# Peptides against a protein of PDB entry 4CIC, part 173

Target 1, 148 residues: chain A of PDB entry 4CIC
Amino acid sequence: KVSTKGHYGVQAMFDLAQHFGEGPVSLKSIAERQGLSEPYLEQLIAVLRKAGLVKSVRGAQGGYILAREPRDIKVGDIIRVLEGPIAPVESVSQDDPEHSLKFDFSVTKSVWEKVKKSIEEVLDSITLADMLKDAEEAQMAQGYMYYI
Target 2, 147 residues: chain B of PDB entry 4CIC
Amino acid sequence: KVSTKGHYGVQAMFDLAQHFGEGPVSLKSIAERQGLSEPYLEQLIAVLRKAGLVKSVRGAQGGYILAREPRDIKVGDIIRVLEGPIAPVESVSQDDPEHSLKFDFSVTKSVWEKVKKSIEEVLDSITLADMLKDAEEAQMAQGYMYY

## One batch from the design tools (peptide; made by RFdiffusion4, then SolubleMPNN)

Design b2_p25_2_s1 (from b2_p25_2, 17 letters changed)
Fold by OpenDDE base, seed 2:
Structure b2_p25_2_s1 (fold): chain B 148 residues (1-148), chain C 147 residues (1-147), chain A 25 residues (1-25)
Amino acid sequence: as target 1 above (148 residues)
Amino acid sequence: as target 2 above (147 residues)
Amino acid sequence: KELEKKLEEELKKLKEEELKKKLEE
């Protein structure tokens, strides 16, 4: 599962992608558009900035921008930054070393590794540019429904 | 993410698959082999039984069996029973109805729907029979390393 | 003992969440 942090992180990054090339965007404006609390967004942006996905711009028009073009940022990159490696299973505390249940754990582990790989492939196949394109197509489709 | 419940549920179902055709397996024996607490396993088995994936057998050799052949049980079926529909995102408590920032989360939603579909496809492509085969192949490979 | 206690606490939380979901249905 993608955490709330991952989910909102992708939303915030998508908002920055929509405004890419328009200059710095304030945290307030992102928070308002994405329905996020400004303090929460500040924490998200701090992590994304540290990872080099977002840049802070200082000045009268200060705010944040994408550090890379939307085409160069995968959804998988955002998730890996916010959540770390995609774990398909919640980490059961492996602390009990004694019971040699090693073998059964290997087959179930392989199932979860296949799930992990599939998630990674999907998330790495989607860029912020792809999301922008999908948004434009959806908006055009809605616009055509109102004109018919 | 698959919950601990989903993870251990798949382990318990796999244990039952390994013993399929040998008769009923006790919860105690499953718990011992899978490193699960017996009370936890009892709760898992109750859910799996209610969903018709497991059958209880009464008698001196009482216990549990798979209700279907291992080839007829997908990992996806087990996960759907234990966790419900695969949700790619943790349910943010949608409880705040007021901020109708209906900003068309349609695009982000579509990303998560693609992830969901991919997970479902993987989990629905793996049966308990496939897992049994993988276990046999792994055991043979280890056996050959010792010779 | 500590692992059992953590598992019992997680099971208790899961039961509380299931109860909460049932109360919202």
Scores: peptide ipSAE 0.057, ipTM 0.730, DockQ to the pose 0.014
Fold by OpenDDE base, seed 1:
Structure b2_p25_2_s1 (fold): chain B 148 residues (1-148), chain C 147 residues (1-147), chain A 25 residues (1-25)
Amino acid sequence: as target 1 above (148 residues)
Amino acid sequence: as target 2 above (147 residues)
Amino acid sequence: KELEKKLEEELKKLKEEELKKKLEE
């Protein structure tokens, strides 16, 4: 599962992709368009900036831009930055060391590794550019439905 | 992500698959072999039984058995019973209806739907019989390393 | 995990504050 952090991070990055080449975008404008709280978005953007996916632009028209072209940012890159490695199973709280998953049965582990690999392959196959294209196609399809 | 419930559910079902055809297995024995608490396993087995994946056998040698052959139980079936539909995104707690993901941008939704589909395809491609086969192959490989 | 937990805690606080503001209006 992708966390809320991962979900909102992808939304914020997609908003920046939609405005790519138009100059810096304010956090306020991203928050308003994506339905995110500005303080939460500030935290997300800080992490994304530290990872080199976003750049801060200083000045009167200051804000944020993508650090790379939309085609060079995979959804998997965003998720790995925000959540770390894709874990197929929720980490059982390490607090009960004695009920260590001792029987990490090689077989059950292999199932989860297959799931992990499949998720990674999907997320690494989708770029922000692919998402932009899908959005344009969806808007065109909606526009055609209004003309019929 | 698969929850701890899903993970342990698959372990318990796999244990029952390993003993399939040998008769009913006690919850205590499953708990001991799988490193699960017996009370937690009792809850899992109750859900799995209600869903028709497990049967309770009554009597002096009472316990649980798989309700179907290992080949007829997918990992995806176990996960869907224990967790419900595979959600690619952790459910933002429904408590803030107004911050509804209003901008469920069709595009972000489509990304998560692709992830969901991929997970479902993987989990539905693996049966308990496949897991048994993989375990046998792993044991043979270990046995060959000891000889 | 710590950062995620902090973010969830902050999100929870923000929701609680927004809910409080809506109840006071």
Scores: peptide ipSAE 0.076, ipTM 0.727, DockQ to the pose 0.013; fails the geometry check
Fold by OpenDDE base, seed 3:
Structure b2_p25_2_s1 (fold): chain B 148 residues (1-148), chain C 147 residues (1-147), chain A 25 residues (1-25)
Amino acid sequence: as target 1 above (148 residues)
Amino acid sequence: as target 2 above (147 residues)
Amino acid sequence: KELEKKLEEELKKLKEEELKKKLEE
């Protein structure tokens, strides 16, 4: 499962992708468009900035921009930055070594590894550029439905 | 993500599959083999039984059996019973309607739907019979390494 | 949700009991 953090992170990054090339976007404007609290978005952006996915721009028109072109940012990259490695099973807290998944029968582990691989393949196949294209196509399709 | 409940549920169901046709298996024996607490397993089995994946057998040799053949139980069926529909995103608690995912931009939703579909396809492609076969193949491969 | 919460509460109780048992050993 993708956490709320991952979900909102993808939304924020997508908003920045939509404004790519238009200059810096304020956190306030992103928060308003994406329905996020500004304080929460500030925390997300701090992580994304530290990972080099977002850049801060200083000045009167200060804000944030994507650090790379939308085509060079995969959804998988965003998720890995915000959540770490894709884990198909919720990590039972490593703290009880005795109840360590010792009997993770090689077979059950293999099932989860297959799931993991499948998720990674999907998320790594989708770029922010692909998302932009899909949004444009959806908007055009809606526009055509109003003209019919 | 699959919850701990889903994970242990698949393990318990796999244990029952390994003993399919041998008669009822006690919860204690499943718990011991799978490294589960018996009380936790009892709760899991209750859910699986209610869903018709497991049957309780009464008597001196009482216990549990698979309700269907291993080939007729997908991993996806087990997960859906224990966790409900595969949700790629953690459901933000529905309780704050104001922070409702109102702006689930159709595009972000489509990403998660693709992830969901991919997970479902994988989990629905694996039966308990497939898992049994994989276990046998792994055991044979280990046996061949010792010769 | 309610069932998950109950399971988490029971798991928490089990962990607390195990921890207590380890402290008494």
Scores: peptide ipSAE 0.055, ipTM 0.729, DockQ to the pose 0.011; fails the geometry check
Fold by OpenDDE base, seed 4:
Structure b2_p25_2_s1 (fold): chain B 148 residues (1-148), chain C 147 residues (1-147), chain A 25 residues (1-25)
Amino acid sequence: as target 1 above (148 residues)
Amino acid sequence: as target 2 above (147 residues)
Amino acid sequence: KELEKKLEEELKKLKEEELKKKLEE
């Protein structure tokens, strides 16, 4: 499962992608458009900035921009930055020391690794540019429904 | 993410698959082999039984068996029974009523639907019989490393 | 894990504070 952090992180990055090339976007404007709290968004942006996905611009028209083009940012990159490696299973604390020694060839582990790989492949196949394109196509489809 | 419940549920079902055709297995024996607490396993088995994936056998040699052959039980079936529909995102409580009206063609929603579909396809492609086969192959591979 | 847990806890606090503000209005 993608956490709320991952979900909102993708929303914030998508908002920045929609404004890519228009200059810096304020956190307030992102928060308003995406229905996010500004304090929460500030924390998300701080992590994304440290990872080099977002840049801060200083000045009167300061704010944030994508550090790369939307086509060069995968959804998987955002998720890995915010959540770390995709874990298909909630880490049952392997802290039960007694089971530590068995090379638990857990056939179950192989199942979860297959799930992990599949999720990674999907998330790495989707860029912010792909999301922008999907949004445009949807807006055009809605526009056609209002004219009919 | 698969919850601990889903993870242990798959382990318990796999243990029952390994003993399929040998008769009923006690919860105690499953718990011991899989490193699960017996009370937790009892809760899991109760859910799996209600869903018709497991049968209880009564008597002195009573216990649990798979209700179907291992080839007829997908990992996806186990997960759906224990966790419900695969939700790729933790349900941000859609309870914010004000955003209820927007046909949130959330492009983000489409991303998560793709993830969901991919997970479902993987989990529905793996049966308990496939897991048994993988276990046999791994045991053979380990046996060859000791010689 | 710790950062995720902290962020979830802060999000939960923020939601609880927003809910409290809405209930006090």
Scores: peptide ipSAE 0.086, ipTM 0.734, DockQ to the pose 0.013

Design b2_p25_2_s4 (from b2_p25_2, 14 letters changed)
Fold by OpenDDE base, seed 5:
Structure b2_p25_2_s4 (fold): chain B 148 residues (1-148), chain C 147 residues (1-147), chain A 25 residues (1-25)
Amino acid sequence: as target 1 above (148 residues)
Amino acid sequence: as target 2 above (147 residues)
Amino acid sequence: KEKEEEEKKKEEEKKEEEKKKELEE
């Protein structure tokens, strides 16, 4: 599953993709459009910037831009940066030695590895460019429903 | 992600599948083989029984059995019973009105629906019978490495 | 005692919500 952090990270990256080529976007404007708190968005953007997915632009009209084209950023790249490797199962807290998954039978593990692989394949198949295209298609479909 | 509850539920159901046709299995024996606490396993089995995946057998040699054949129980069925519908994203608590996903743009939602569908397809493609077969194949492969 | 039980209950609810969240990852 994708955390709230991953979800909002994808949302913020998608906002930056919608403004790609228009210049730097302020954190305030992203926060307002995406319904995020500015302090929370600052934390997300800091991580994304450190990973090289976002660039900071300095100046009076400073802000953030995508570091790469929308087609070169996968949803999977965003999730891996924010959450780390996709884990299909919650980490059973290593701290309960009695519940040490000693008998994580190779078979049960193989089920979760199949789930992991499937999630990775989906998230790596979707780029920010694909999301932009889907948004344009949805807007056109709504426009047509108002004219009919 | 699958919870610890879902993980252990699949493990317990797989143990019952390995003993399918041998008669009732005690909770104690499942707990010992799977490295689970007996009280935790009792809670899991109660949910699985209520959902009709497991049957209780009464008597001196009482215990639990699968309610259906291993081929008729999907991993997805076990997960849905224990955890509910597969959610691809953490429920942003509806209760924080400031964090109301007002702009859960149809596009971001569509990404998560694709992830959900993919997880469901995988979990619904794997039965307890498939897991039994994979276990047998793994045991045979280990046997061949000793020769 | 009641405040500690309410705090424990809130911490358990928060852990259950965090686990439910982590599950949804």
Scores: peptide ipSAE 0.016, ipTM 0.775, DockQ to the pose 0.012; fails the geometry check
Fold by OpenDDE base, seed 1:
Structure b2_p25_2_s4 (fold): chain B 148 residues (1-148), chain C 147 residues (1-147), chain A 25 residues (1-25)
Amino acid sequence: as target 1 above (148 residues)
Amino acid sequence: as target 2 above (147 residues)
Amino acid sequence: KEKEEEEKKKEEEKKEEEKKKELEE
């Protein structure tokens, strides 16, 4: 599962992608548009900045920008920065490694590794540019529904 | 993420698959082999039984069996029974539906729906029979490393 | 004895709430 932190981090990065090339965006404006508390967003942006996905711009019109073009940021990159490596199963305490459990563990582990790989492949196949395109297509589809 | 309940449920169902056709397996023997507490396993088996994945056999040699052949039970079926529908994101409280958030929400939702679909496709592609085969292949590979 | 069982129960409830928060993370 993607955490709430990962979910809101993707939303905040998508907001910055929508404003990419328009200059710095204030945390307040992102928080208002994404329904996030400004303190929570500040924590997310601090992590994303430290990872080099976001840049801080100083000045009277200061704020945040994407550090890369939207096409060069995968959803998987955002999730890995905020949550670490994708774990398909919660950390079951691997307490007792000794007996017959090792073999059953290996087969069950292979199932979870297949799930992990599939999640990584999906998240690494989607960029912020793909999300922008999907947004434009959805907005055009809604615009056409108002014209009927 | 698959919960600890889902993980141990798959292990317990796999144990029952390994003994499929040998007759009823006691909860105690499954708990011992899978490193589970018997009370925790009893809760898992109760849910799996109610969903019709496991049958209880009564008698002196009573216990549990798979309700279907291992080939007819997907890992996805076990997970859906134990956890419900696969949710790729934790339940973000969708509190404030009103403003401009709807559109950004729709795009982000589509990302998570793609992840959900991918997880479902993987888990629905793996049966307990596939897991048994993978176990046999791994055991043969280990047996060949000891010769 | 009862206080140690209540503290163990509170630590188990905290571990279940932390596991529930880690399930919700």
Scores: peptide ipSAE 0.010, ipTM 0.756, DockQ to the pose 0.009; fails the geometry check
Fold by OpenDDE base, seed 4:
Structure b2_p25_2_s4 (fold): chain B 148 residues (1-148), chain C 147 residues (1-147), chain A 25 residues (1-25)
Amino acid sequence: as target 1 above (148 residues)
Amino acid sequence: as target 2 above (147 residues)
Amino acid sequence: KEKEEEEKKKEEEKKEEEKKKELEE
């Protein structure tokens, strides 16, 4: 599963993508739009900044911007930065030394590796630019429902 | 993520698949082979039995068997029985009523729905029969490394 | 009293770290 941290990290990065090219966005404004606590968002942004996905801008109009274009940031990049490698299973303690367990473990492990690969392929196929496009299409579809 | 419950449930079902056609397997023997506590395995088997994936056999040689052939049980069926629907994200409290949150929520939700669908497709493509075949191939490959 | 509050805070931090480990698990 993607953690709450991963989910909110993707939301915060998507908010920064929506404002890409408009200049630096304040943490307060992101927190208000994304329903996040400002202290929680500060922790997320600190991790994302350290990973080079976000830049801090200093000054009177200071805040945060994407460090790269939305097309150059995959959802998978955000998740790997916030959560590390995608683990499809909760950590099963490897400690059972019995030889029979190793073989059954290897077959079960191959199932989870297939799941991992599939999740990685999906998350690496979606960019922040794709999310922006999906948002625009959804907004147009809602606009058309009000004019009918 | 698949929980520890889902993982051990797949292991227990795979053990029952390895013994399919040999008759009922005791919980003790499954627990020993799969490195599970017998009480924990009993809880897993109770859920799997209630879902109709496992049958209990009574008698002196009593125990458990698969309720269906290994080819008719998907890994996805086991996971859905033990954990419910695949949730790609931990439950984000839906409670934030603000209109702006609904739209951003919809786009982010679509990402997680794509992940969910991908996981379901993988887990529904793998049967216990496929796992048995993979085990046989791995055992043969290990046997050839010793010669 | 202060030692029990520090021990309770350490036990809550340990529970949050265990919950974080159970979430990272």
Scores: peptide ipSAE 0.008, ipTM 0.754, DockQ to the pose 0.009; fails the geometry check
Fold by OpenDDE base, seed 2:
Formats: C-alpha cells, structure tokens, sequence
Structure b2_p25_2_s4 (fold): chain B 148 residues (1-148), chain C 147 residues (1-147), chain A 25 residues (1-25)
C-alpha cells in the first residue's frame, strides 16, 4: 500500500506541478488547496526538498517550486523518496528464519516480487506532466457537460 | 501493501496446495512447516474456511484441505478474502471531503486506481497451481546444482 | 509545562508508532 505520506506527497507535488512556471508557491496555499495541515505539509516538503524534487525560494515571494520539470518527475520517484523502495508486503519480522521452509519462502517471495515490479512499472509510467494532462482533459470534459 | 495476514494466508494456502490429494493436513503440521504460531494459523484458517477456500475434515485423520483444486484458487482470491478489496493507498480518513479540491482528488485517485488494477491483474494471474509449478522448477534447479 | 510537553511528545511518538504500524499494515 502507498502510505498516507506517499498519497499526500503526490498531491503536494501535483499542486506544485499545476503552478510550475508561475513562481514560488507558499506552503499555506498548498495546504489550503490540498486540505492538508501546514505542519504536516512542511514535513513532506522537507523530505522532498532533501531528495532534490522540490526547491525552496527565499524572499518576499518565497515558497516552493518543483526542482525539475513535471515531465522529469515520475510518481514512482515521489513514492520512493517518501516511503523508500516499494515493498509489496509488510516487513514480516524475520525473527526465526530457522523453522520456515526456505522453499515456501522463495515461492511466496517470487509472488511479491511480481507485484512489486508491476507497481513500479505503473508508478514509473506516470509523470506529473501526465497527471497535468489528465487534469486538463477532465476539466474540458466537465465543461462540455455543462454546455449540453 | 499486503498485510502480514495476507502473506501468511498465502503461505498456509500454498502448504495446503502442496498436500492437495494426500488428505487432510493438521494445523500443527502447517504451523511447523510455515513457521507460524498455531493460534495465529487457526485465525487465518477460520477466515479462509468461512470464505469457502478451505474445508475442515473431521475424524482421527482430521484437518484441513483446499476446498477447490489449486488451479481454481488465485492468489488474488486469497488476498481479497483476508484483506478485502485491494486498496493501493492506506485509508486516508475521508474526514473533510469539502476542502480538498475535487479535481486534484480525481487525478490522484486515477493514479491509485491504475496501481490497484495492476496489482489485481498480477494477483489474479497467479494460481496455487502456478506456485506449485514454480516450486517444482526451483527444486529441480537446486538438485542440478548439487550434481 | 514540562509534563505536558513530555505527554505531547509521548502522544506524538505514539502517533508516529501508530502511523508506523499503520504504514506497516
């Protein structure tokens, strides 16, 4: 599962993508638009900034921007920064490796590796630019429904 | 993520698949082979039995069997029984839907629906019979490395 | 004041551990 942190991190990054090229966005404005608490968003942005996905701008119009173009940021990159490597299973505490039949462990592990690979392929196929395009298409579709 | 419950449920179902056609398997023997506590396995088996994936057999050689052939049980069926519908995101408490820009919510939702669909496709493509075959192939490969 | 900060810190640590457990689930 994608954590709440991953989910809100993608939302915050998408908000920054929508404002890309308009200059720095305040954390307050992102928090208001995304329904996030400003302190929680500050923690997310700190991690994203440290990973080089977000840049802080200082000054009177200070705030945050994407550090790269929306097309150069995959959803998978955001998730890996916030959650680490995609783990399809919770870390079962590897406490007693002695009694688990090594063989059954290997087959079940192969199932989870297939799930992991599939998630990675999906998340690495979607950029913030793709999300922006999907957003524009959805707005146009809603606009057409009001004119019919 | 697949929960610990889902993971151990797949292991227990795979153990039952390995013994399919040999008769009922005791919970104790499954627990010993899979490194599970017997009480925890009993809880898993109770859920799997209620869902009709496992059958209890009574008697001196009593225990559990798969209720269907290994080819007729998908990994996705086991996960859906143990965890419910595959949720790609943890349940963000849908507390205040009013202030979230409905639009951003729709786009992020579409990303997670794509992830969900991809997980479902993988888990529904793998049967217990496929896992048995992969196990046999892995044993043969290990046997050839020792000769 | 110090006890309320320690209790808040313990509640934040518990919420982080619960979030970590929920992230592990």
Amino acid sequence: as target 1 above (148 residues)
Amino acid sequence: as target 2 above (147 residues)
Amino acid sequence: KEKEEEEKKKEEEKKEEEKKKELEE
Scores: peptide ipSAE 0.015, ipTM 0.766, DockQ to the pose 0.010; fails the geometry check

